Peptides against a protein of PDB entry 6RGO. Designs and how they scored, part 164

Target 1, 392 residues: chain A of PDB entry 6RGO
Amino acid sequence: MALKLLGFNQDATCFSVISSNKGVTIYNCDPFGKCFELEKSTSNDEELDFLVEMLFSTSLIAVVDKTIGASKRKKLKIVNTKRKATICELTFPHEIMDVIMNRKIICVVLKSDQIFVYDISCMKLLRTIDVRGEKLKSTSKFRNSEAVGDIGVRVSLSTDNNSILCYSSYSKSDKENAPLNDIVVFDALKCIQINVLPAVHQSNIVCIACSPDGMLMATASEKGTIIRVFKTIDTENDEPILVNEFRRGSRPSRISEMKFNHDNTLLACVGESDTIHIFALPVTTTEADANEDDTLQQSSHSLSSSINGLQYISKGLANRFGKIIVSKIPTQSQQRHVAYIKIPENAKYRIGFPKDTTNTIHICGEDGNYLVYSIPRNEVGPCTLVKSNTFD

## One batch from the design tools (peptide; made by RFdiffusion4, then SolubleMPNN)

Design b2_p12_7_s3 (from b2_p12_7, 6 letters changed)
Fold by OpenDDE base, seed 3:
Structure b2_p12_7_s3 (fold): chain B 392 residues (1-392), chain A 12 residues (1-12)
Amino acid sequence: as target 1 above (392 residues)
Amino acid sequence: SAIEKLRELLSE
């Protein structure tokens, strides 16, 4: 059967799929099994297309039916899965491209490059962000929305209550073809812009991940060769906003999804390649635990030595051209994966990190495999398969 | 109401 993956929920306790014969199915990860099914409303052999966002392990889902005509593609349904009942419906002026949520906020991304931010508790609109409206002040030409393929505004939301929203924005360049290579960091609760990260890649950003606590953000361009990790907030300390640069590979390959684990120690990426890559993040020890005198002289060859080379270039160039956040990091300082999973080249996969096991990753494939892997801690190498299930 | 049903689900 043709399966289309919708992805994991925020804590990787469930995943959702589209089955051509059944419609939308949600699976529980442990114990493994079907927990919800939304039947196909149409008898037509039309390819099913849905957006489904689940709120953790709750009975709340947001659903967009993209299968049928321009009118349904503009409707967001909030559904109770236990009652199989629509709670409310919202209609938008344009097609819905993405929906993300946490316990406080729903964000709806439109084909118009607008982000609608709602208070989930009452479905009150808090903010409309017009990503084009900032560009239209510089460039009068409406790009005909038809010819720009799979390149639109990308978003990620922190899973915590701080509700940090990261989104791609157009560069301020007077070029008619300005790329979506800026990042805006936005407090979705207070409706304030926290930060702007200009020109984080040379090409359009196609993937963004926010950490669960909203303190970190990862970005990848359409090239997918380099992943950059940034602090979302400027710390008062002269610390670089760019904390990591990872090399996924030498060959261009689109990254479809990235996820942080729940303690910000790992970043995973998946896409069109035969490999899921897992990167280690340096643990930012907050100064609080420095008091325990435990003299374990384990020669942590501090990864800090590679970062010191970046400090000298930043001070001189920053004054003339604004915050050049992405100095030319020497290609030698690019970190590689610490772990990997091989996947079938012809199957799309999605990834999720469970909350209770920071060294475990959940993956599911359009091949009908749900797989649980253990991530090695002390060695660079393949992940170990711990559990396997199949779905149809 | 629809809001009461939303609050019920957000308390799960």
Scores: peptide ipSAE 0.468, ipTM 0.953, DockQ to the pose 0.931
Fold by OpenDDE base, seed 2:
Structure b2_p12_7_s3 (fold): chain B 392 residues (1-392), chain A 12 residues (1-12)
Amino acid sequence: as target 1 above (392 residues)
Amino acid sequence: SAIEKLRELLSE
């Protein structure tokens, strides 16, 4: 049967899949098994398409039926999985492209490049963000929304209660074809823009990950060769702080998903390549715990990868040819993966980090494999398979 | 209400 992966929940305790014959199934990771099933509403041999976002291990899911011919692509359903009951429905003016949530906020991304921000506790609209509206003030031409292919607004939300929303925005370039290469950092609770990171890539951003605490953000462009990690809130001399620049590969390959682990020590990426890459982040020593005297001289050979100095992304000087010059970390200072997982070619995989085990990664494939890997700490190499299960 | 049902789920 054709499986389509929807992904893991925020803590990687569950994952969601579409089965062509069954509809949506949610699996629990430990103990492994089916925990919810949503039957297909149509008897037709139409390719099923859904958005399903689960709120942690709760019985709350958001569901969008995106199946072609379904009049439901504009409807968000909030469902109680234990009761198998719709709690509420919202209808939008445009097709829903993405849905993200935490315990405070639900964000709905539309094909119109609008982000609707709701208080999840009452489904009250807090803000409508019009990502095109900022551009339309500079460029009057409506891009025919039909001709912009697989490139839309990307979003990521912190899993904590701070509810830091990162989204891709159009650069202020006078070009009719301005790329989605800016990032806006937004406090979704207060409805305040916190930061703007201009021209973080030369091409459209296709993947964003926010850290669980909202303090870090990872970005990848259509090229998928370089991943950049920024601070979300902190700035240095009013300029964005680039924490890391990682090289996934030399060949272009789309990144479909990135995730931080729960302590911000690891960043994983997956996409169209045969390899999941895991990168180490510098441990931000919060100065607070410096007081307790305990003398354990464990020689942590900190792989102090000499993070050669914080390269300011100088304001992307549009050269005389209207090319955005992104300051790049020299190729010699670009970090490689510390760990990897080989996956089958042409198999789509999704990734998740469990909360309780910072050196463990959960992965699931459209091949019907759910796999748990241990990430090596002290060596660069392959991850070790710890557990495997199959699903249909 | 729908709001009470949402609050029930958010307390899980």
Scores: peptide ipSAE 0.467, ipTM 0.954, DockQ to the pose 0.923
Fold by OpenDDE base, seed 1:
Structure b2_p12_7_s3 (fold): chain B 392 residues (1-392), chain A 12 residues (1-12)
Amino acid sequence: as target 1 above (392 residues)
Amino acid sequence: SAIEKLRELLSE
């Protein structure tokens, strides 16, 4: 059967898939098995397409039927999976492109480059962000909507209650075709813009990940060769703080998903390549716990010691136009992965980090494999397969 | 209400 992966929930306890025959299926990871099925509403042999966002391990899902010809592409359903019942429905003026949530907020991204921010507890609209309207305030020219292709606004939301929303925005350019290469950091609860990171890549941003705590964000462009990690809130001299620059590869390849683990020590990426890459982040020692004098001089050359050489290149070069350009880390200082997983060529995979095991990663493929890997701690190398299951 | 049903699920 043709499977399409929708992804893992926030804590990687469940993942969702589309089956051509069954519609949406949600699997539990441990114990492995089907926990919910949503039947297709049409008997037609049309290729099924859905958005499904699950709220952790709860019975709450957000569902959008995106199937071609379906009038439902503008309709968000909030569903109780235990009761198999729709709680509420929202209808939007444009097609829904993405839905993201945490315990406080639902964000709905439209094809119009609008982000609707809701209080999940009452489905009250808190804010409409008009990313095109922000561009039009900077550029007098309408972007012809037809030329946008598969490149829209990308979003990521912190999984915590702080609800830090990161989204791609249009750079201030006098050119009609300004790229989606700025990032806006937004407090979704207070509805305040916190930060703007200008021109973080040369081309459109296609993937964003926010850390669970909202303190870090990762970005990748259409090229997918370089991943940049920034602080979301903190600035140095009103300039964005680039924490890391990772090299995924030398060849262009689309990154479809990135995720931080729950303690912000790892960043994983997956996409069109035969390899899931896992990068180590420097542990930000918060100055507070420096008092435990535990003199364990264990000379373990921890992978952390080689990371200390990344001077915070806070020096944004103001270009000739007074724009802060994030200084590129020299290619020699670009970090590679610390771990990897080989996946079948042309198989789409999704990734998730379980909360309780910081050195474990969950992956699932359109090949019907659900796999659990252990991430090596002390060496650069392949992840070890710990558990495997199959699904249909 | 729909809001009460949402609050029930958000407490899970």
Scores: peptide ipSAE 0.463, ipTM 0.952, DockQ to the pose 0.926
Fold by OpenDDE base, seed 4:
Structure b2_p12_7_s3 (fold): chain B 392 residues (1-392), chain A 12 residues (1-12)
Amino acid sequence: as target 1 above (392 residues)
Amino acid sequence: SAIEKLRELLSE
């Protein structure tokens, strides 16, 4: 049976899959089992396509049926899983490409490069962000080139209540074919742009991850060889702060998903490669809490000692067009993974970090495997498989 | 209302 992974929820307590025979199934991770099923709306042997975003472990899901007809692809349903009932339906002018949410907001990304930001508590539209309209204001000529293939606006949202939205935007270059290589950081609650990171990659950004607290953001381009981590809000001399530059590999490979763990100590990435990579982040010791009880900290400190050598590279290089490009960390200072998981070749996997266990990662595959791995703390090496389950 | 049903879910 063809499985298609939709992904984990924000705290990795559940994951969603499309089964060709059943429709959408949501699995609980612990105890492992089916918690919800959404039957396919059609009897036809059509390839099922859905977007499903779950709000943590709640009974709230956002669903888009993309299987049939241009009209369905424009409809977002908010569903109560316990009641098996649609609460509300929103219709958009264009096809829905992505849906992301937290306890405060829901963001809907359209094929038009528009982001609709809603207050989830009342489904009131707070903002429409027009990424193309921003490009049109910055460039004398916009070709309505249909985005050739899978290139569109990428988004990530903090899972906390601060609701930091990171999205890819078109570079303000006078080039007709400006790449989606800028990042905008947006306070989704206040509807304020708080930062702009120009030209963070040379090519289109295809993956973004925001940290749970919204303080960090990871980016990857179409090449997927380098992952960059930035501060989202903080700037140094009005320039973006590059915290880390990680090397995933030497060979180009698309990164499909990245996630931070809940304490911002780890960044995981997955994609078309046979390897999930886990990178260690420098622990930002805020100087302020140096006075309270030393007893609980012993378990996190062991990885920190080897990482303390990463100086922040804040200095942008002015390009030939007077634009700041984020400085590259020297290749010798590019960190590799601290841990890895081998996955089957050509199997699509999704990743999630559970909230309560910062050194555990949940993964699920289109091969029907749900796997829990322990991440090594003191050595660079493979993750250890702790639990496995299968699903259909 | 739909909003009341939504608030119920957001309290979970």
Scores: peptide ipSAE 0.461, ipTM 0.952, DockQ to the pose 0.928

Design b2_p12_7_s4 (from b2_p12_7, 5 letters changed)
Fold by OpenDDE base, seed 3:
Structure b2_p12_7_s4 (fold): chain B 392 residues (1-392), chain A 12 residues (1-12)
Amino acid sequence: as target 1 above (392 residues)
Amino acid sequence: SAIEKLQELLKE
């Protein structure tokens, strides 16, 4: 059967898929099984297209039916899965491209490069973010959006109640073809812009991940060769905003998804390549727990020397020209993965990190495989398969 | 109301 993956929920307790014959199915991860099914509204052999965002393990989902007609693509339904009932429906001026949520906020991304931010508790609009801004309204030659692929505003939201929204924005360059290579950090609850990271890549940003606590963000460009990790907030201590730079590979390959684990110690990425890559993040030792075991020091020394190299480059250039956040980190200081999973080249996969087990990753494929892997702690190598299930 | 039904789910 043709499957299309929608992804995991925020805590990787469930994942959603489109089945060509059935419509949308949500699976529970443990115990493995179907927890919800949304039947297709039409008898036609039309290719099903949906957006589904689930709120953790709750009975709340946001659904967009993109299968038929331009009018349906503008409608967001909030559905109770236990009651199989629509609670409310919102209609937007443009096609919905993405929907993200946490326990406080729903963000809706439109084809117009607008982000609508809602208070989930009452579905009140808090903010409309126009990513194009007023200056680009004059050059509103609608890019005939038919020809140039999946380049639009990317978003990620923290899974916590702080509701930190990271989104891609257009560079301030007066060029008609300004890339989506800036990142804006936004407090979605207070509706305040916290930070702007200019030119974090040379090309359009195609993937963003926010950490669960909203303290970190990861970015990848269309090249997908380098992943950068940034602090979302400027620290008082003149610490570099760029905390990590990872090399996925030497060959260009699109990254479709990135995720942090629950404790911000790991970053995973998946895309068009045969490999899921997992990177280790340096643990920011908060000064308090300096007392326990010496044994983790040996692996940290190799990482700390690379961080010191990052600090040395940032301090020298920061003073004279505005925050050049991306100094050219020497290609030699780019960290590799600490772990990997091999996947079929022709199968799209999605990734999720469970909350309870920081060294476990959940993956699901359009091949109908749901797989649980253990991540090695003390060595660089393959992940170990722990559980496997199939779905249709 | 629709809002009351939504708030019921947000407590799960």
Scores: peptide ipSAE 0.483, ipTM 0.956, DockQ to the pose 0.930
Fold by OpenDDE base, seed 2:
Structure b2_p12_7_s4 (fold): chain B 392 residues (1-392), chain A 12 residues (1-12)
Amino acid sequence: as target 1 above (392 residues)
Amino acid sequence: SAIEKLQELLKE
């Protein structure tokens, strides 16, 4: 049967899949097993397409039926999985492209490049963000949304209560075809723009990850060769702070998903390549905790000694004269992965980091494999398979 | 209400 992966929840305790014959199934990771099933709404042999976002391990899911011919592509359902009941439904003016949530906020991304921000506790609209709004003043040309391929607004939301929303925005360049290569950082609770990171890549941003605490973001372009990690809120001399620049590979390959682990020590990426890459982030020792316990110093030193070449290139992404002056971190100082997982060619995989284990990653494939890997701490190498399960 | 049912799930 063809499986389509929907992904892990925020803490990687569950993952969601579409089975062509069954509809949506949610699996629990530990103990492994089916915890919810949403029946196919249509008897037709139409290819099923859904968005399903689960709120952690709760019985709350957001569901969008995106199946072709379904009049439901504009409809968000909030469902109680324990009761198998719709709690509420919202209808949007345009097709829903993405849904993301935490314990405070739901964000709904539309095909119109609008982001609707809701208070989850009452489903009250807090803000509509129009990502096109600054451009619509100049170019009334509705890009026929049919011919512009899989390039749309990308979003990521912090899993904490701070509810930091990162989204891709259009560059202010006078070019009719300005790329989605800016990032906006938005406080979704206060409805305030916190920061703007201009021209973080040369091409459209296709993947964004926010850290669980909302203090970091990772970005990848259509090329998928370089991943950049920035601070979200903090600036240096009113310029964005580039924390890391990682090299995934030399060959272009689309990145479909990136995730931070719960303590911001690791960044994983997956996509069209045969390899999941895991990168180490420098532990920012906040100077404040330097007073008490001497014992934790020894373990941080071993990984940090190989990372000593990270000059903080605080050279702001100054868009001087329409040239992206990304101060090229010298190609020699681009960090590679510290760990990797080999996956089958042409298999789509999704990734998740469990909350309770810093050095464990969950992965699931459209091949029907759910796999748990241990990430090496002190060496660069392959991850070790710890647990495997199969699903259908 | 629908809101009360939603708030019940957010306490899980």
Scores: peptide ipSAE 0.478, ipTM 0.956, DockQ to the pose 0.930
Fold by OpenDDE base, seed 4:
Structure b2_p12_7_s4 (fold): chain B 392 residues (1-392), chain A 12 residues (1-12)
Amino acid sequence: as target 1 above (392 residues)
Amino acid sequence: SAIEKLQELLKE
């Protein structure tokens, strides 16, 4: 049967799949098993396409049926999984491309390059972000070129209540074909733009991950060879802070998903390659006040490899047009993965980090495998398989 | 209401 992965929820307690015969199935990770099924609305042998976003382990899901008909692709249903009932339905002017949520916010991305930001508690529209309209305001002559193929606005939302939204925006270049290579950092609750990271890649951004706390953001371009990690809010001399530049590989390969773990110590990436890469982030020791004596011998053998994180002050090369281009870290200073997982070639995988185990990663494949791996702490190497389950 | 049902789920 053809499986299509929808992904993990925010805490990797559940994952969602499309089964050609059944429709949408949600699996619980521990104990492993089906927790919800949404039957297909049609008896036809049509290729099923859905968006499903689950709110943590709650009974709340957002569902878009993209299978057939231009009308369904514009409808977001909020569903109670326990009651198997639609709570509300929203209709959009354009096809829904993505849906993300946390306990405060739902963001809906449209094919029109619009982001609709809702207060989840009342489904009130807080903001419509028009990424094309921002482009048009910056450049007098943009034709509404339909996004050629699979290039659209990418979004990521912090899983905390601060609700930091990171999205790709069009570079303010006078070029008719300005890439989606800027990042906007947006407070989704206050509806305020916090930061703009200009030209973070040379090509369109195809993957964004926000950290759970919203303090970090990872970006990858269409090339998928370099992953950049930035601070979201903090700036240095009004310039974006590049925390890390990771090398995934030398060969171009699309990154489909990236995720931070819950303590911002790890970044994982997955895509079209046979390898999930896991990168170590420098632990920013917040200088918490050294005063309280509490002797709890938690033997966190953090291998403090004192890689003095060269604060590469990204002296953006101001191009001739006054645009800051984030300085590239020298290739010798580019960090590689600290851990990896080999996956079958041509199998699409999704990744998730559980909250309670910072050195554990959940993965699931369109091959019907749900796998739990332990991430090595003290060595660079393969992850160890801890648990395996199958689904159909 | 629909909103009351939604707020019930947000407490889970």
Scores: peptide ipSAE 0.483, ipTM 0.956, DockQ to the pose 0.932
Fold by OpenDDE base, seed 1:
Structure b2_p12_7_s4 (fold): chain B 392 residues (1-392), chain A 12 residues (1-12)
Amino acid sequence: as target 1 above (392 residues)
Amino acid sequence: SAIEKLQELLKE
């Protein structure tokens, strides 16, 4: 059967798949098994397409039927999985491209480059962000929407209650074809723009991850060779803070998903390559607990010692146009992965970090494999397979 | 109401 992966929930306790014969299936990770099924509404052999966003391990899902020919691509359904009942429906003026949520906020991304921000507790619209309208204030020409192909606005939301929304925006270039290479940081609760990171890549941003606490974001362009990690809120001299620059590879390859673990110590990425890459982040020692005098001079050259060489290159070069360009970290200072997982070539995988085990990663494939890996702590190397299950 | 049913799930 053709499987299509939708992804893991926020805590990697469940994942969602589309089966051509069954429609949407949600699997529980532990104990492994089917916990919900949504039957296809059409008897036709049409290729099924859905958006499904699950709120943690709750019975709340957001569902969009994106199947070709379906008049439902503009409808968001909020469903109770235990009751198999629609709670409410929202209809949008344009096709829904993405849906993200936490316990406070639901964001709906449209093909019109609009982001609708709702209070999830009452489904009240808090804000409509018009990413094209922001561009048009800087550039008089309409970009024909048809010529953009798969390149739309990308979003990520913090899983905490602070509800930090990161989204891609159009650079203020005088060129008709401005890339989606700016990042806006937005407080989704207060409906305030907090920060703007200009030109974080040379090409369109295709993947964004926000940290669970909303303090960090990772970005990747269409090239997918470099991943950049920034602070979301903090600035130095009104300039964006680049925390890390990671090299995924030398060959261009699309990154489909990135995730931080729950303590912001790891960043994983997956995409069209045969390898899931896991990068270590510098532990921001909050100054507070430095008092434990634990003099254990264990000469373990911890992976932390090689990270100290990243001087905060807060040197935004103002270009000839007064725009801050994020200085590229020298190629010699670009960090590689600390761990990796090999996956089948051309297999689409999704990733998730469980909350309770910071050194564990969950992965699932369109090949019908659900796999749990242990991440090495003290060495650079392959992850160890701990558990495997199959699904259909 | 629909809102009450939604608020029930947000407490899970």
Scores: peptide ipSAE 0.473, ipTM 0.955, DockQ to the pose 0.928

